# Peptides against a protein of PDB entry 3OAK: the designs that were tried, part 34

Target 1, 145 residues: chain A of PDB entry 3OAK
Amino acid sequence: DDLEQYLDEKILRLKDEMNIAAQLDIDTLNKRIETGDTSLIAMQKVKLLPKVVSVLSKANLADTILDNNLLQSVRIWLEPLPDGSLPSFEIQKSLFAALNDLPVKTEHLKESGLGRVVIFYTKSKRVEAQLARLAEKLIAEWTRP

## One batch from the design tools (peptide; aimed at target 1 D83 S124 R126)

Design b1_p24_5_s4 (made by RFdiffusion4, then SolubleMPNN; from b1_p24_5, 10 letters changed)
Fold by OpenDDE base, seed 4:
Structure b1_p24_5_s4 (fold): chain B 145 residues (1-145), chain A 24 residues (1-24)
Amino acid sequence: as target 1 above (145 residues)
Amino acid sequence: DEDKEAKERGKKAAEELKKLLEEK
């Protein structure tokens, strides 16, 4: 129906915005390395984060979020940067928190690759202990019968 | 090596992202 279509478009727009933000941050970091300009800070994801969290927190959007594979973009945001660095602590914390409230199923994990990156967080020594525990919790919930 | 793994994941993710954006 009209509402469903509207919600789909809303989520797809956000997904695109997330992807663009991720790419812009990569570009910024690359430019920082190339130019030595340490004032260059990757901030696009952080700037968009409140909007992402807002959307992820809405129960009425859960099906739309999952059906449109928004989790792919969430996963991409959680992935390390090409230099091996991790997204900001705030991004990690906010996204893990949001993921706890989503009815994520096995099929969503497969199509997004989210499970693999979260496993990475469970074993990374660069990740704050509290977030590693959250990652472990998610894995446990997603893998239980 | 965790650093190696992180970099590899980052590299792959960047490539994936590039492809996604090119598909638009």
Scores: peptide ipSAE 0.763, ipTM 0.962, DockQ to the pose 0.898
OpenDDE base, seeds 1, 2, 3, 5: peptide ipSAE 0.761, 0.761, 0.762, 0.762; ipTM 0.962, 0.962, 0.962, 0.962

Design b1_p24_6 (made by RFdiffusion4)
Pose (drawn by RFdiffusion4):
Order: structure tokens, then sequence, then C-alpha cells
Structure b1_p24_6 (pose): chain A 145 residues (1-145), chain P 24 residues (1-24)
């Protein structure tokens, strides 16, 4: 029905917006490298983050989020950038806190690649200790026999 | 700390300082 299509569209639109924001930040960081212009900063993901947090925090949107592979975009948002730098602390914390509340299943991890990037957060030296503990906790919740 | 350097880099900090810290 219309309501279900409306919700799917809402999540699909957010997925595309998140992908555009991530790609624009990557372009900015590549541009920053090719040209050593130090004033260049990547802020598109940070600008869109409240909208992403608002959608991820609604329990009644969990099915729609999971069914439409929005977690693929979350993984993109968590991936290290071309120079090896991580996204801002606010993005990391906000995304991990939302993942703690979502009923993520193996099929979602498989389609999104989210598990691979969370393992990176348990190894990275540039990740704050409290976020590493959250990532380890999530890996544990997902590697249950 | 590497984490603090990373946050400083994101706010327009030095790339050399960031690259001086290990990713892993």
Amino acid sequence: as target 1 above (145 residues)
Amino acid sequence: TPAEINEAYLKGGSLEELLATPVL
C-alpha cells in the first residue's frame, strides 16, 4: 500500500543522499591530496548526520531500514577515507549507538558489508577506546554460534 | 594521541601529522 511505499521511498532517498554525501567528501579529500590545499575539509556527511540519526533511531522504521540495505550506506560512512583518516568522532559514535539498537541479522551484514568495517574499528589505532569497546561488543553480538 | 590527531586533521589540521600516526 501507499504507506509502505512511502516508507521504502523515504529510506531509499536517504540511502542515495548518504551515498552522495560520502562521495563528495571523498572527492574533497582526493582534491585535498592532488592539490595540497589545506583549507579543504569534508563536511557533507557531518551536515547530513542529524537526518540519518533521526531515521536510524525510529524503531518503527527498523524493518524498512534493514529490508532496503541502508546499512550498506552506514558501512560507507564508517570506512576509512583515501588518506587513511576516519570520519569524525560524532559520526562514529552516532552510527555505533544506532547499530546497538537495530536488530541486525546475518543476511543484513552479508548484504551491507557492515561486519568488515566494524572489525576495522577494533584494530585501528585512531579509534577512541570507548568506540572500540562498542565495536567489539557489536562484533560479539553478531558472532554468536 | 592518534585519535586526537585524526580529529584535528578533520578540522583542517596537518596531513603530515596525521600520516605520522599508524592506522593499525

Design b1_p24_6_s1 (made by RFdiffusion4, then SolubleMPNN; from b1_p24_6, 8 letters changed)
Fold by OpenDDE base, seed 3:
Structure b1_p24_6_s1 (fold): chain B 145 residues (1-145), chain A 24 residues (1-24)
Amino acid sequence: as target 1 above (145 residues)
Amino acid sequence: SAAEVNEAYLKGGSLEDLLSYPLF
C-alpha cells in the first residue's frame, strides 16, 4: 500500500531527526562540561519539539507511530542529560500530553523503554508537581486492567 | 533564555539512576 509506505517513511524520518537532535544536544553539553564554555547551549530538541508534538497529535498516524517504535525516540528525549539535568518543563509537558492521546500498549512500552522512563518521572523528587501528576496519569492508563 | 532554562532544569539526575528501575 502506497499510503502505508509513505506514512512509515514519514515517521522513520522524524525518528531519525529526533535521535539526531538528542545526540547534538548531548554533544553540546559534553563539550560545555569539558571546556567550561558556558556559551554552548543545547537547543536542538526544543527547536524540533513543535514538529514532534504535531506528528504525535495526528490520529491517523497513531498506528504508524506505534508500529515504528517512535516512542523509543520519545524516551530518549526524556532521559537525563550529561550534566544531570532533565529536559525542560515545556518538553516534559508537551510530550506527556501527547502521549496521553496515543493508544499505547504494554508491548510498545517494553520495546521503547518508555514505561521505565515515565515511572522515573513519577518517583523523582526533582520533577515539578504538575508534571509528576501528568506522568502518574500515563502510568495509571497504561496499567489499568 | 528558554534554552538556558532547558539546560539547567532539574539538575541532579543520571541515566544510571534511571536504568535501575524495572522494565515496564
Scores: peptide ipSAE 0.095, ipTM 0.669, DockQ to the pose 0.083
OpenDDE base, seeds 1, 2, 4, 5: peptide ipSAE 0.072, 0.043, 0.037, 0.035; ipTM 0.657, 0.634, 0.598, 0.615

Design b1_p24_6_s2 (made by RFdiffusion4, then SolubleMPNN; from b1_p24_6, 9 letters changed)
Fold by OpenDDE base, seed 2:
Structure b1_p24_6_s2 (fold): chain B 145 residues (1-145), chain A 24 residues (1-24)
Amino acid sequence: as target 1 above (145 residues)
Amino acid sequence: SAAEVNEEYLKGGSLEKLKSYPVF
């Protein structure tokens, strides 16, 4: 119906925005590596984060979020960056918190690749202990009997 | 190094190791 179509379009637009933000940050960091210009700062994801969190927190959007594989873009946002760094602490914390409230199923993990990246956060030495525990909590929820 | 971090991620486990379902 009209509402479902509207919600689909909304989520797909956000998905596109997230992907663009991620790519712009990657481009910035690659250029930083190539040129040595330390004034180049990747800020696109951080700038968009409040909107992402807002959408992920809406209960009425959960089905639309999952059906349109927005979690793929969430996974992309969590992946290690070209310089080997991880997304900002705030991005990690906010996304892990938001994911905890979504009714994520196995099929969503498979189609998004989210499971792999979250497992990475449970093992990486670069991850803060607090965030590693959040990642472990997600894994526990997704693997519960 | 950056390469090591990326390799760690790519070679990391999936939920297949924890569940009967293949999940990446």
Scores: peptide ipSAE 0.317, ipTM 0.800, DockQ to the pose 0.036
OpenDDE base, seeds 1, 3, 4, 5: peptide ipSAE 0.301, 0.181, 0.214, 0.188; ipTM 0.778, 0.725, 0.743, 0.724

Design b1_p24_6_s3 (made by RFdiffusion4, then SolubleMPNN; from b1_p24_6, 8 letters changed)
Fold by OpenDDE base, seed 1:
Structure b1_p24_6_s3 (fold): chain B 145 residues (1-145), chain A 24 residues (1-24)
Amino acid sequence: as target 1 above (145 residues)
Amino acid sequence: SAAEVNERYLKGGSLEELKSYPVF
């Protein structure tokens, strides 16, 4: 119906915006590595984060989020960056919190590649303990019989 | 700052390492 179409378009636009933000940050950090210019800061994801959090937190958007594989963009945002760093603490915290409230199913994990990334966060020595624990919780939930 | 946050999480992992983990 009209509402469903509107919501699909909304989520797909956000997905595109997230992917663009991720790529711009990658480009920035690649240039930072190449030039050594420490004034180059990757900020595009951080700038978009409030909008992402707003969308992910809305129960009425859950089906649309999952059906349109927005979790693929979430996965991309969580991946290590070219300089070896992880996304900002705020990004990690916000996304893991949002994931905790979504009815994620196996098919969504396969479609997005999100499971692999969350496992990564359970093992990384640089991840804050509180977020590692949350990642472990998610893995436990997703691997339940 | 963003720079300080990035520095804190440097060498947290790599894409190559990530690829070694299983897919659900």
Scores: peptide ipSAE 0.179, ipTM 0.773, DockQ to the pose 0.083
OpenDDE base, seeds 2, 3, 4, 5: peptide ipSAE 0.055, 0.165, 0.042, 0.153; ipTM 0.625, 0.766, 0.682, 0.767

Design b1_p24_6_s4 (made by RFdiffusion4, then SolubleMPNN; from b1_p24_6, 11 letters changed)
Fold by OpenDDE base, seed 5:
Structure b1_p24_6_s4 (fold): chain B 145 residues (1-145), chain A 24 residues (1-24)
Amino acid sequence: as target 1 above (145 residues)
Amino acid sequence: SAAEVNQKYLEGGSLEELKSYPLF
């Protein structure tokens, strides 16, 4: 199916872009820690976020998103950074909102590792209360029989 | 990998603590 292949390639390209953005931000922050250069700011994920949100919000891409394990890259984006900080508030809010609209199943949580990371957000004292509640909502939805 | 670099913060101080979180 030409359409299916097209959609797969679209999601896989985004997945690569997300992974690159995450690594570049990690590299930037590691260099900042190493050199003390405060002009080094991790901005790659934030720059790519609108595209990520756009893709995650499209209903016709849901199956392709889940089948290609794009949620693994979402998990990576949500993980704490080398300096101990969390991703930006906007990244957290946007991704939690997008996750709430996806038909995420147990197999997707297992292959992406997303479940553990979202649980982290329910427990962390560094997470804004409103986002912790969103994380709790996701966990409740994913643990339904 | 990005996951490897960040994992120590997900662990809450220990690998065992992270492992206690379910994968679903």
Scores: peptide ipSAE 0.171, ipTM 0.631, DockQ to the pose 0.045
OpenDDE base, seeds 1, 2, 3, 4: peptide ipSAE 0.124, 0.074, 0.165, 0.147; ipTM 0.681, 0.585, 0.629, 0.614

Design b1_p24_7 (made by RFdiffusion4)
Pose (drawn by RFdiffusion4):
Structure b1_p24_7 (pose): chain A 145 residues (1-145), chain P 24 residues (1-24)
Amino acid sequence: as target 1 above (145 residues)
Amino acid sequence: SAAAEEALEAAVKAEHERQLAIPE
């Protein structure tokens, strides 16, 4: 019905917006490298983050989020950038906190590649200790026999 | 509002530079 299509469209629009924001930040960081212009900063993901957090925090949107592979975009947002730098602390913390509340299943991890990027957060020297503990906790919730 | 946005951009820039100073 219309309501279900409306919710799918809401999540699909957010997925595309998140992808555009990630790609624009990557272009900015490549541009920053090719040209050593130190004033260049990547802020598109940070600008969109409140909208992403608002959607991820609604329990009545969990099915729609999971069914439409929005977690693929979340994985893209957590990936290290071309120079090896991580996204801002606010992005990392907001996304991990939302993942703690979502009923993520193996099929979602498979389609999103989210598990691979969370493992990176347990190894990275640039990740704050409290977020590493959150990442380890999530890996544990997902590697249950 | 503009001052808050400038402060946020400065914090994000400082964090990016701090990370690159850490050997990976």

Design b1_p24_7_s1 (made by RFdiffusion4, then SolubleMPNN; from b1_p24_7, 12 letters changed)
Fold by OpenDDE base, seed 5:
Order: C-alpha cells, then structure tokens, then sequence
Structure b1_p24_7_s1 (fold): chain B 145 residues (1-145), chain A 24 residues (1-24)
C-alpha cells in the first residue's frame, strides 16, 4: 500500500544518509591522519544526529525501522573511528536512549550486528562508565526472559 | 524469584553473545 511504501522509502533514505555521513567522517579523519591537517573535523554524523533521533523516537515508525534494518546504520555509527576513538559522547548517549524505545528482537540484533557492538560497549575500558551502564541496560532488556 | 530471573537473564545473555560473535 501507498503508506507502507512511503514509510519504507523514508527509512531507507535515512539509512543511506546515515551511511554517507559515517563514510564522510571516516574519510575526513583518514585524511587528517595522513596530512596532519588539524583543521579537518568530522562533523557529518553530528549534523545528522537530530534527524536520526527524531525518526527513532516515532512509535509509528518502529516496525518500518526494524524491518528495513536501520539498526545496521546505528551499528555503523557506534563503531570505532579510524584513529581508534569512539564516536562522540553525545552520539553514544543519544543512540542508546533512542534504542531503549524500540521493540528490538534478537533477529534484529543479529541482522544488524548491533548486539555485538553494544556488548562491546559494556566491556570496553575506553567507554565512559555512564554509557557502559546504558549499554548494559539495553542488553538486559534484550535478553529479558 | 528475582535471583532466578537474574540467572535466566545471564544464561540468555551468554547465549546471545555466542550467537552474535564474529564467525571464525
């Protein structure tokens, strides 16, 4: 139906935008490493973050989000950057908060790779304690009997 | 009980971790 198709396309467009933003930031940071140009700043994910959070917070989009594997792009945003650093504190916090509102199933975790990444955040010593606790909360919810 | 539930959650967590690990 028309509405379903519209929503699918909306989510797929966002998914693409997220992937592009991530890649552009990676490219920027790689170039920064190669050239030493400290004026190069990765800002694409930060610019797009409000839109991502807005979409993830809409209950009427939950099924569309999960069915189109938008969580794969969320996973990509949470992965370490070329310089070994993690995404910004704000990105981590915002995404973890948004994920708390989604009816995520094991199948979604597997097909997106998000489960593995969030588990990483529960274990890594590079992660702020506050965010590690948020990650733990998600894992607990997803594994709730 | 809360303890029994926690034990079950830990079991499921471990199973999930195994399912989500990188294939080798």
Amino acid sequence: as target 1 above (145 residues)
Amino acid sequence: SAEKEKELEEKIKKELEEQLKIPQ
Scores: peptide ipSAE 0.029, ipTM 0.578, DockQ to the pose 0.018
OpenDDE base, seeds 1, 2, 3, 4: peptide ipSAE 0.027, 0.027, 0.028, 0.028; ipTM 0.557, 0.561, 0.570, 0.563

Design b1_p24_7_s2 (made by RFdiffusion4, then SolubleMPNN; from b1_p24_7, 12 letters changed)
Fold by OpenDDE base, seed 3:
Structure b1_p24_7_s2 (fold): chain B 145 residues (1-145), chain A 24 residues (1-24)
Amino acid sequence: as target 1 above (145 residues)
Amino acid sequence: SMAEELALREKIKKELEEQLKIPQ
């Protein structure tokens, strides 16, 4: 199936891009800490965010997204940064919104680690109340009987 | 009922948390 292969490759490429963006941002922040150069700003995830949201929002890609564990990269993007800070408000909000429309199952949460991270967002005092509520909504949906 | 559904969700949530926690 040429289409299936094409879609798999597309998602896997995005997954790689996301992972690279995350690592580059981590490297930037680590360098910022090491050098004290406050002009260093981590922007790779923000730059890629529109593409990520676009892909996550396409119903025809849902199976490919889940089968290729793109949610692992989503999890990585949501994890705290080396300085202890959280990803930008926009990244959190956009990803939480996009996740609401995916048919995420428990198995996907386990293999990606996303479930644990989103639960973190429901409990952390560092998270804005609005985003904590969005995280709670996701957990409620994922645990719906 | 609504109460029963909420209770079930909480139970499932707890189980999910247990399954997803970092091994000690």
Scores: peptide ipSAE 0.072, ipTM 0.618, DockQ to the pose 0.018
OpenDDE base, seeds 1, 2, 4, 5: peptide ipSAE 0.066, 0.043, 0.053, 0.061; ipTM 0.610, 0.593, 0.606, 0.606

Design b1_p24_7_s3 (made by RFdiffusion4, then SolubleMPNN; from b1_p24_7, 13 letters changed)
Fold by OpenDDE base, seed 5:
Structure b1_p24_7_s3 (fold): chain B 145 residues (1-145), chain A 24 residues (1-24)
Amino acid sequence: as target 1 above (145 residues)
Amino acid sequence: SAKKEKELEEKIKKERLEQLSIPQ
């Protein structure tokens, strides 16, 4: 129906925006590495983060979010950057918090690759302890019998 | 028993965790 189509389009647009933001940040950091220009700063994900959090927090969008595999874009945002660094503390914290409120199922984790990435955050020495604990909480919930 | 049930739950959790660790 019209509402369903509208919601699908909304989520798919955000998904596209997230993917673009991630790629632009990657491009910026790659150029920074290549040129040594320290004025190049990756800011696209940070700029879009409030919108992402807003959408992920809406209960009426949960099914649409999961059905359209927005979690794939969330996974992309959580992956390490070209310089080996992780996304900002705020991005990690915000996304982990948002994920905690979604009715994520195993199938969504598989189709997005999010499960593997979150497990990484439970093990990595580069991850802040607070965020590692949030990741552990998610894994515990997702593996609940 | 409660002990056996807990052991089963832990086994299931471990198996699910392993499945999530598979690259997608």
Scores: peptide ipSAE 0.100, ipTM 0.656, DockQ to the pose 0.015
OpenDDE base, seeds 1, 2, 3, 4: peptide ipSAE 0.044, 0.071, 0.076, 0.057; ipTM 0.616, 0.625, 0.626, 0.584

Design b1_p24_7_s4 (made by RFdiffusion4, then SolubleMPNN; from b1_p24_7, 14 letters changed)
Fold by OpenDDE base, seed 5:
Structure b1_p24_7_s4 (fold): chain B 145 residues (1-145), chain A 24 residues (1-24)
Amino acid sequence: as target 1 above (145 residues)
Amino acid sequence: DEAELKELEEKIKKELEEQLKIPQ
């Protein structure tokens, strides 16, 4: 199936791009901590966010997204950064909104680790109340019969 | 499936309480 292969490759490329963006931002922040150079700003995830949201919003890509474990990269983007800070408000909000439209199942939560991270957002005192509520909504939806 | 999700949630909560990979 040529179309299936094409879509798989598209999603896998996005996974790579997301993972690279995350690592580059981590590297930037680590260097900022080590050197004290406050001019170092992590911007790679922010730059890629529109593309990520665009892909996650396409209903025809849902199966491909889930089958290729793109949610693992989403999880990575939601994890705390080396300086202890959380990803930007916009990243959190955009990803939580996008996740709400996907038919996420238990197997996807396990293989991606996303469940653990989203639960963290429901409990952490560092998370804005608005975003904590979005995380709670996701957990409720995923555990609904 | 719901039972599996519940078990997973409990496991995840336990891991968080033990302060594993994800810092709070």
Scores: peptide ipSAE 0.029, ipTM 0.581, DockQ to the pose 0.078
OpenDDE base, seeds 1, 2, 3, 4: peptide ipSAE 0.026, 0.023, 0.026, 0.027; ipTM 0.532, 0.560, 0.535, 0.630

Design b1_p24_8 (made by RFdiffusion4)
Pose (drawn by RFdiffusion4):
Structure b1_p24_8 (pose): chain A 145 residues (1-145), chain P 24 residues (1-24)
Amino acid sequence: as target 1 above (145 residues)
Amino acid sequence: MTEELYEEYEEEAQELYEESEEKY
């Protein structure tokens, strides 16, 4: 029905917006490298983050989020950038807190690649200790026999 | 996640970790 299509469209639009924002920040950081222009900063993901947090925090959107592979975009947002740097602390914390509340299943992890990037957050030296503990906790919730 | 899937991700995440530490 119309309501279901409306919700799918809402999530699919957010997925595309998140991907554009991640790609624009990557271009900015590549541009920053090719040209050593130190004034260049990547802020598109940060600008869109409140919209992403608002959608991820709604329990009645969990099915739509999971069915449409929005977590793929979340994994893109958590990936290290071309120079090895991580996204801002605010993005990391907001996304991990939202994952703690979502009923993520193996099929979602398979389709999104989210498990791979969370394991990276348990090994990275540049990740704050409290977020590493959250990442380890999530890996544990997902590697249950 | 399944054990096989976990192992695949662990390997790929290790490679990515080494590459990111080098680039950083």

## One batch from the design tools (peptide; aimed at target 1 I119)

Design b1_p25_1 (made by RFdiffusion4)
Pose (drawn by RFdiffusion4):
Structure b1_p25_1 (pose): chain A 145 residues (1-145), chain P 25 residues (1-25)
Amino acid sequence: as target 1 above (145 residues)
Amino acid sequence: TYVEELQEEEVTAELLQKERDEALS
């Protein structure tokens, strides 16, 4: 029905917006490298983050989020950038907190690649200790026999 | 389990960036 299509469209629009924002930040960081212009900063993901957090925190949107592979975009937002730097602390914390609340299943991890990037957060030296503990906790919730 | 199998593999920034670039293509 219309309501279901409306919700799918909402999540699909957010997925595309998140992908555009990640790509623009990547371009900015590549541009920052090719040209050593130190004033260049990547802020598109930070600008969109409240909208992403608002959608991820709604329990009644969990099915729509999971069914439409929005977690693929979350994984893209958590991936290290071309120079090896991580996204801002606010992005990391907001996304991990939201994942703690979502009923993520193996099929979602398979389609999104999210499990691979969370493992990276347990090994990275640039990740704050509290967020590493959250990542480890999530890895544990997902590697149950 | 699935994530456990991934832990057996090396996870690097380069691998992740490649997979990201493919997803964003």

Design b1_p25_1_s1 (made by RFdiffusion4, then SolubleMPNN; from b1_p25_1, 9 letters changed)
Fold by OpenDDE base, seed 5:
Structure b1_p25_1_s1 (fold): chain B 145 residues (1-145), chain A 25 residues (1-25)
Amino acid sequence: as target 1 above (145 residues)
Amino acid sequence: TYVEELLKEEITPEKLQEERNKLLS
């Protein structure tokens, strides 16, 4: 129906915006590495984060989020950056919190690649302890029979 | 389960980047 179509288009637009933001940050950091220009700072994801959090927090959008594989963009946002660093603390915290409230199933983990990224956070020595615990909580939930 | 099988893998930043490229292709 009209509402379903509107919501699908809304989520797909956000998915595109998220992917663009991630790529722009990657390009910025790659250029920083190549040129040594320390004034280059990746800020595109941080700028878009409030909009992402707003959408992910809406219970009525859960089906649309999962059906359109928005979690693939979440997975991309959580991936380590070209300089080896992780996304900002705020990005990690906000996304882990949002994921905890979504009814994520195995099929969504497979099509998004989110499972491997979250597991990475449970094993990485560069992750803050409190965020590692949030990642562990998600893994525990997703391993339930 | 699926996640239990993933826990057996060695997951590195390079592998995550490779997977990302596959997902976007």
Scores: peptide ipSAE 0.652, ipTM 0.950, DockQ to the pose 0.761
OpenDDE base, seeds 1, 2, 3, 4: peptide ipSAE 0.646, 0.651, 0.645, 0.636; ipTM 0.949, 0.950, 0.948, 0.948

Design b1_p25_1_s2 (made by RFdiffusion4, then SolubleMPNN; from b1_p25_1, 9 letters changed)
Fold by OpenDDE base, seed 3:
Structure b1_p25_1_s2 (fold): chain B 145 residues (1-145), chain A 25 residues (1-25)
Amino acid sequence: as target 1 above (145 residues)
Amino acid sequence: TYVEELLKEEITPESLQEERNKLLS
């Protein structure tokens, strides 16, 4: 119906915005590495984060979020950066917290690739202990029958 | 389970990047 279509379009727009933000940040960091210009700062994801968190926190959007594979964009946002570093502490913390409240199922993990990224966080030596625990909590939840 | 099987795999930043490149291409 009209509402469902509206919500789908809303989530798909956010998904596109997230993907664009991620790619722009990657491009910025790659250029920073290439040119040595330390004034180049990747901030597109940070700028969009409040909107992402707002959407992910809405229980009434859970089905729309999952059905439209927004988690693929979350996966992209969590990926290590060109210099091998991880996204900001705030991005990690906010996304892990939001993921914990979503009824994520195996099918969503498969179509998004989110499982692989979160597992990476549980094994990485660069992840802060607090965030590693959040990642581990997600993995534990997703391994339940 | 699916996740348990994933835990057995070696996941590297490079492999994640390769997958991202496909997703964003």
Scores: peptide ipSAE 0.685, ipTM 0.952, DockQ to the pose 0.834
OpenDDE base, seeds 1, 2, 4, 5: peptide ipSAE 0.683, 0.664, 0.671, 0.683; ipTM 0.953, 0.951, 0.952, 0.953

Design b1_p25_1_s3 (made by RFdiffusion4, then SolubleMPNN; from b1_p25_1, 8 letters changed)
Fold by OpenDDE base, seed 2:
Structure b1_p25_1_s3 (fold): chain B 145 residues (1-145), chain A 25 residues (1-25)
Amino acid sequence: as target 1 above (145 residues)
Amino acid sequence: TYVEELMKEEVTPEKLQEERNKELS
């Protein structure tokens, strides 16, 4: 129980950090658009990415990750940015790779909205072919009975 | 399946942004 509580708190803290990072990047890009200040660069997600990847890769955290809907924050990180651009290649690649190793079920897809976003990556002409293939692999796994 | 049904939808950046905005509101 103590371990379970610790793990829940750990994942929930990361979830908050991810959401904050995403919002800060959005705010930065919106300000860039409004002011034309090209020196404004969104870097919060990139800075946090190693921690996110580390957590997602830990088998002992899989249940906690899924139960606390961390995938919602993963979805948020994958969403298009205010200027219509996509998150960095590294973010996409790392998250798709991490998702491939998680036992994601339909209920998790519904709760997180992740399914729709990954489908976007399979259809978008702006997505790199390598990443589209990774997204397609996820979709193939999630369409299994 | 759920995902197969989602595949039938048109997914655009604008739609994803709209959904996000609704969620944050």
Scores: peptide ipSAE 0.562, ipTM 0.916, DockQ to the pose 0.709
OpenDDE base, seeds 1, 3, 4, 5: peptide ipSAE 0.560, 0.553, 0.560, 0.560; ipTM 0.915, 0.914, 0.915, 0.916

Design b1_p25_1_s4 (made by RFdiffusion4, then SolubleMPNN; from b1_p25_1, 8 letters changed)
Fold by OpenDDE base, seed 5:
Structure b1_p25_1_s4 (fold): chain B 145 residues (1-145), chain A 25 residues (1-25)
Amino acid sequence: as target 1 above (145 residues)
Amino acid sequence: SYVEELMKEEITPELLQEERDKLLS
């Protein structure tokens, strides 16, 4: 199907873009740590976030998102940064909100490794209470038989 | 359940960073 193929390619391109953005931010932060240059700011994920949110919010893309393991890139975006900090509040909030509306199944959690990362957010002392509650809600939903 | 079993694990930032780096390598 032409549409399905188009959607697959769209999601796979976004997945690649997300991974690139993550790596660029990691590189920036590592350089910041190494050089002490506080003017180095990681902004690649933030710049791409609107596009990510737009895609994740489309109900007609849910199957394509899940089938192509875009959740693995979501997981990558949520994982701790080189300095041990977490991604921005906005990234966390947006992604948790988007995940709440996706029909995520156990198989998707296994493929992506997202489950472990979200559980981390329910336990971390660095997470804002509001976002921890969102993570807890996801875990509760994914725990349902 | 799968998630319940994950909740029993000790998940550290270092572990997640290591896994992330593997994925991006």
Scores: peptide ipSAE 0.724, ipTM 0.962, DockQ to the pose 0.827
OpenDDE base, seeds 1, 2, 3, 4: peptide ipSAE 0.663, 0.655, 0.646, 0.655; ipTM 0.952, 0.952, 0.949, 0.952

Design b1_p25_2_s1 (made by RFdiffusion4, then SolubleMPNN; its pose is not in this set)
Fold by OpenDDE base, seed 3:
Structure b1_p25_2_s1 (fold): chain B 145 residues (1-145), chain A 25 residues (1-25)
Amino acid sequence: as target 1 above (145 residues)
Amino acid sequence: SAEHEELIEELREFDEELRREEEEE
C-alpha cells in the first residue's frame, strides 16, 4: 500500500545516504594516506549519525529496516577504515544500542554480514571494553537457542 | 532451526580465524 511504499522509499534513501557517507569517509582517509595531510578527517558518517539513530529507534520502521537490508549499511559503518582505525566511539555505541532493540533474525545477519563484524568487535583489542561488552550481548542474543 | 545452527557454526569458525590471526600478530 501507499504507506508501505513510502516507508520502503524512506529506508532505501537512508541506505543510499549511509553508503555515500561511508564511501566519502573512505575517500577522505585514502587521500590522507596518499598525501600525508593529517588535517583530512572523515566526518560524513558522524554528521549523518543522528538521522540514522532516529530511524533505527522507530518501532514502526523495524520491519522496513530489516526487509530492505539496512543492516548491510550498518555493517559497512562498523567496518575498519583504510587507515586501520575504527569508526568513532559514538557511532559504535549508538549502533550497538539501536541493534539491541531490533528483532534481528538469522536471515538478516546472513544477508547483511553483520554477524561477522560484531564478532570482530568482541575480540579486537582496539575496541573499548564497554563497546566490546555491548557486542558480546548482541552475539549472545543472536545465538540463543 | 537449521539456519540458526548454521549461523552459530559460521560465527564459531570466524571466531577461530580471528583468534589465529591475533596469535600470529
Scores: peptide ipSAE 0.089, ipTM 0.645, DockQ to the pose 0.848
OpenDDE base, seeds 1, 2, 4, 5: peptide ipSAE 0.038, 0.081, 0.084, 0.070; ipTM 0.602, 0.637, 0.635, 0.628

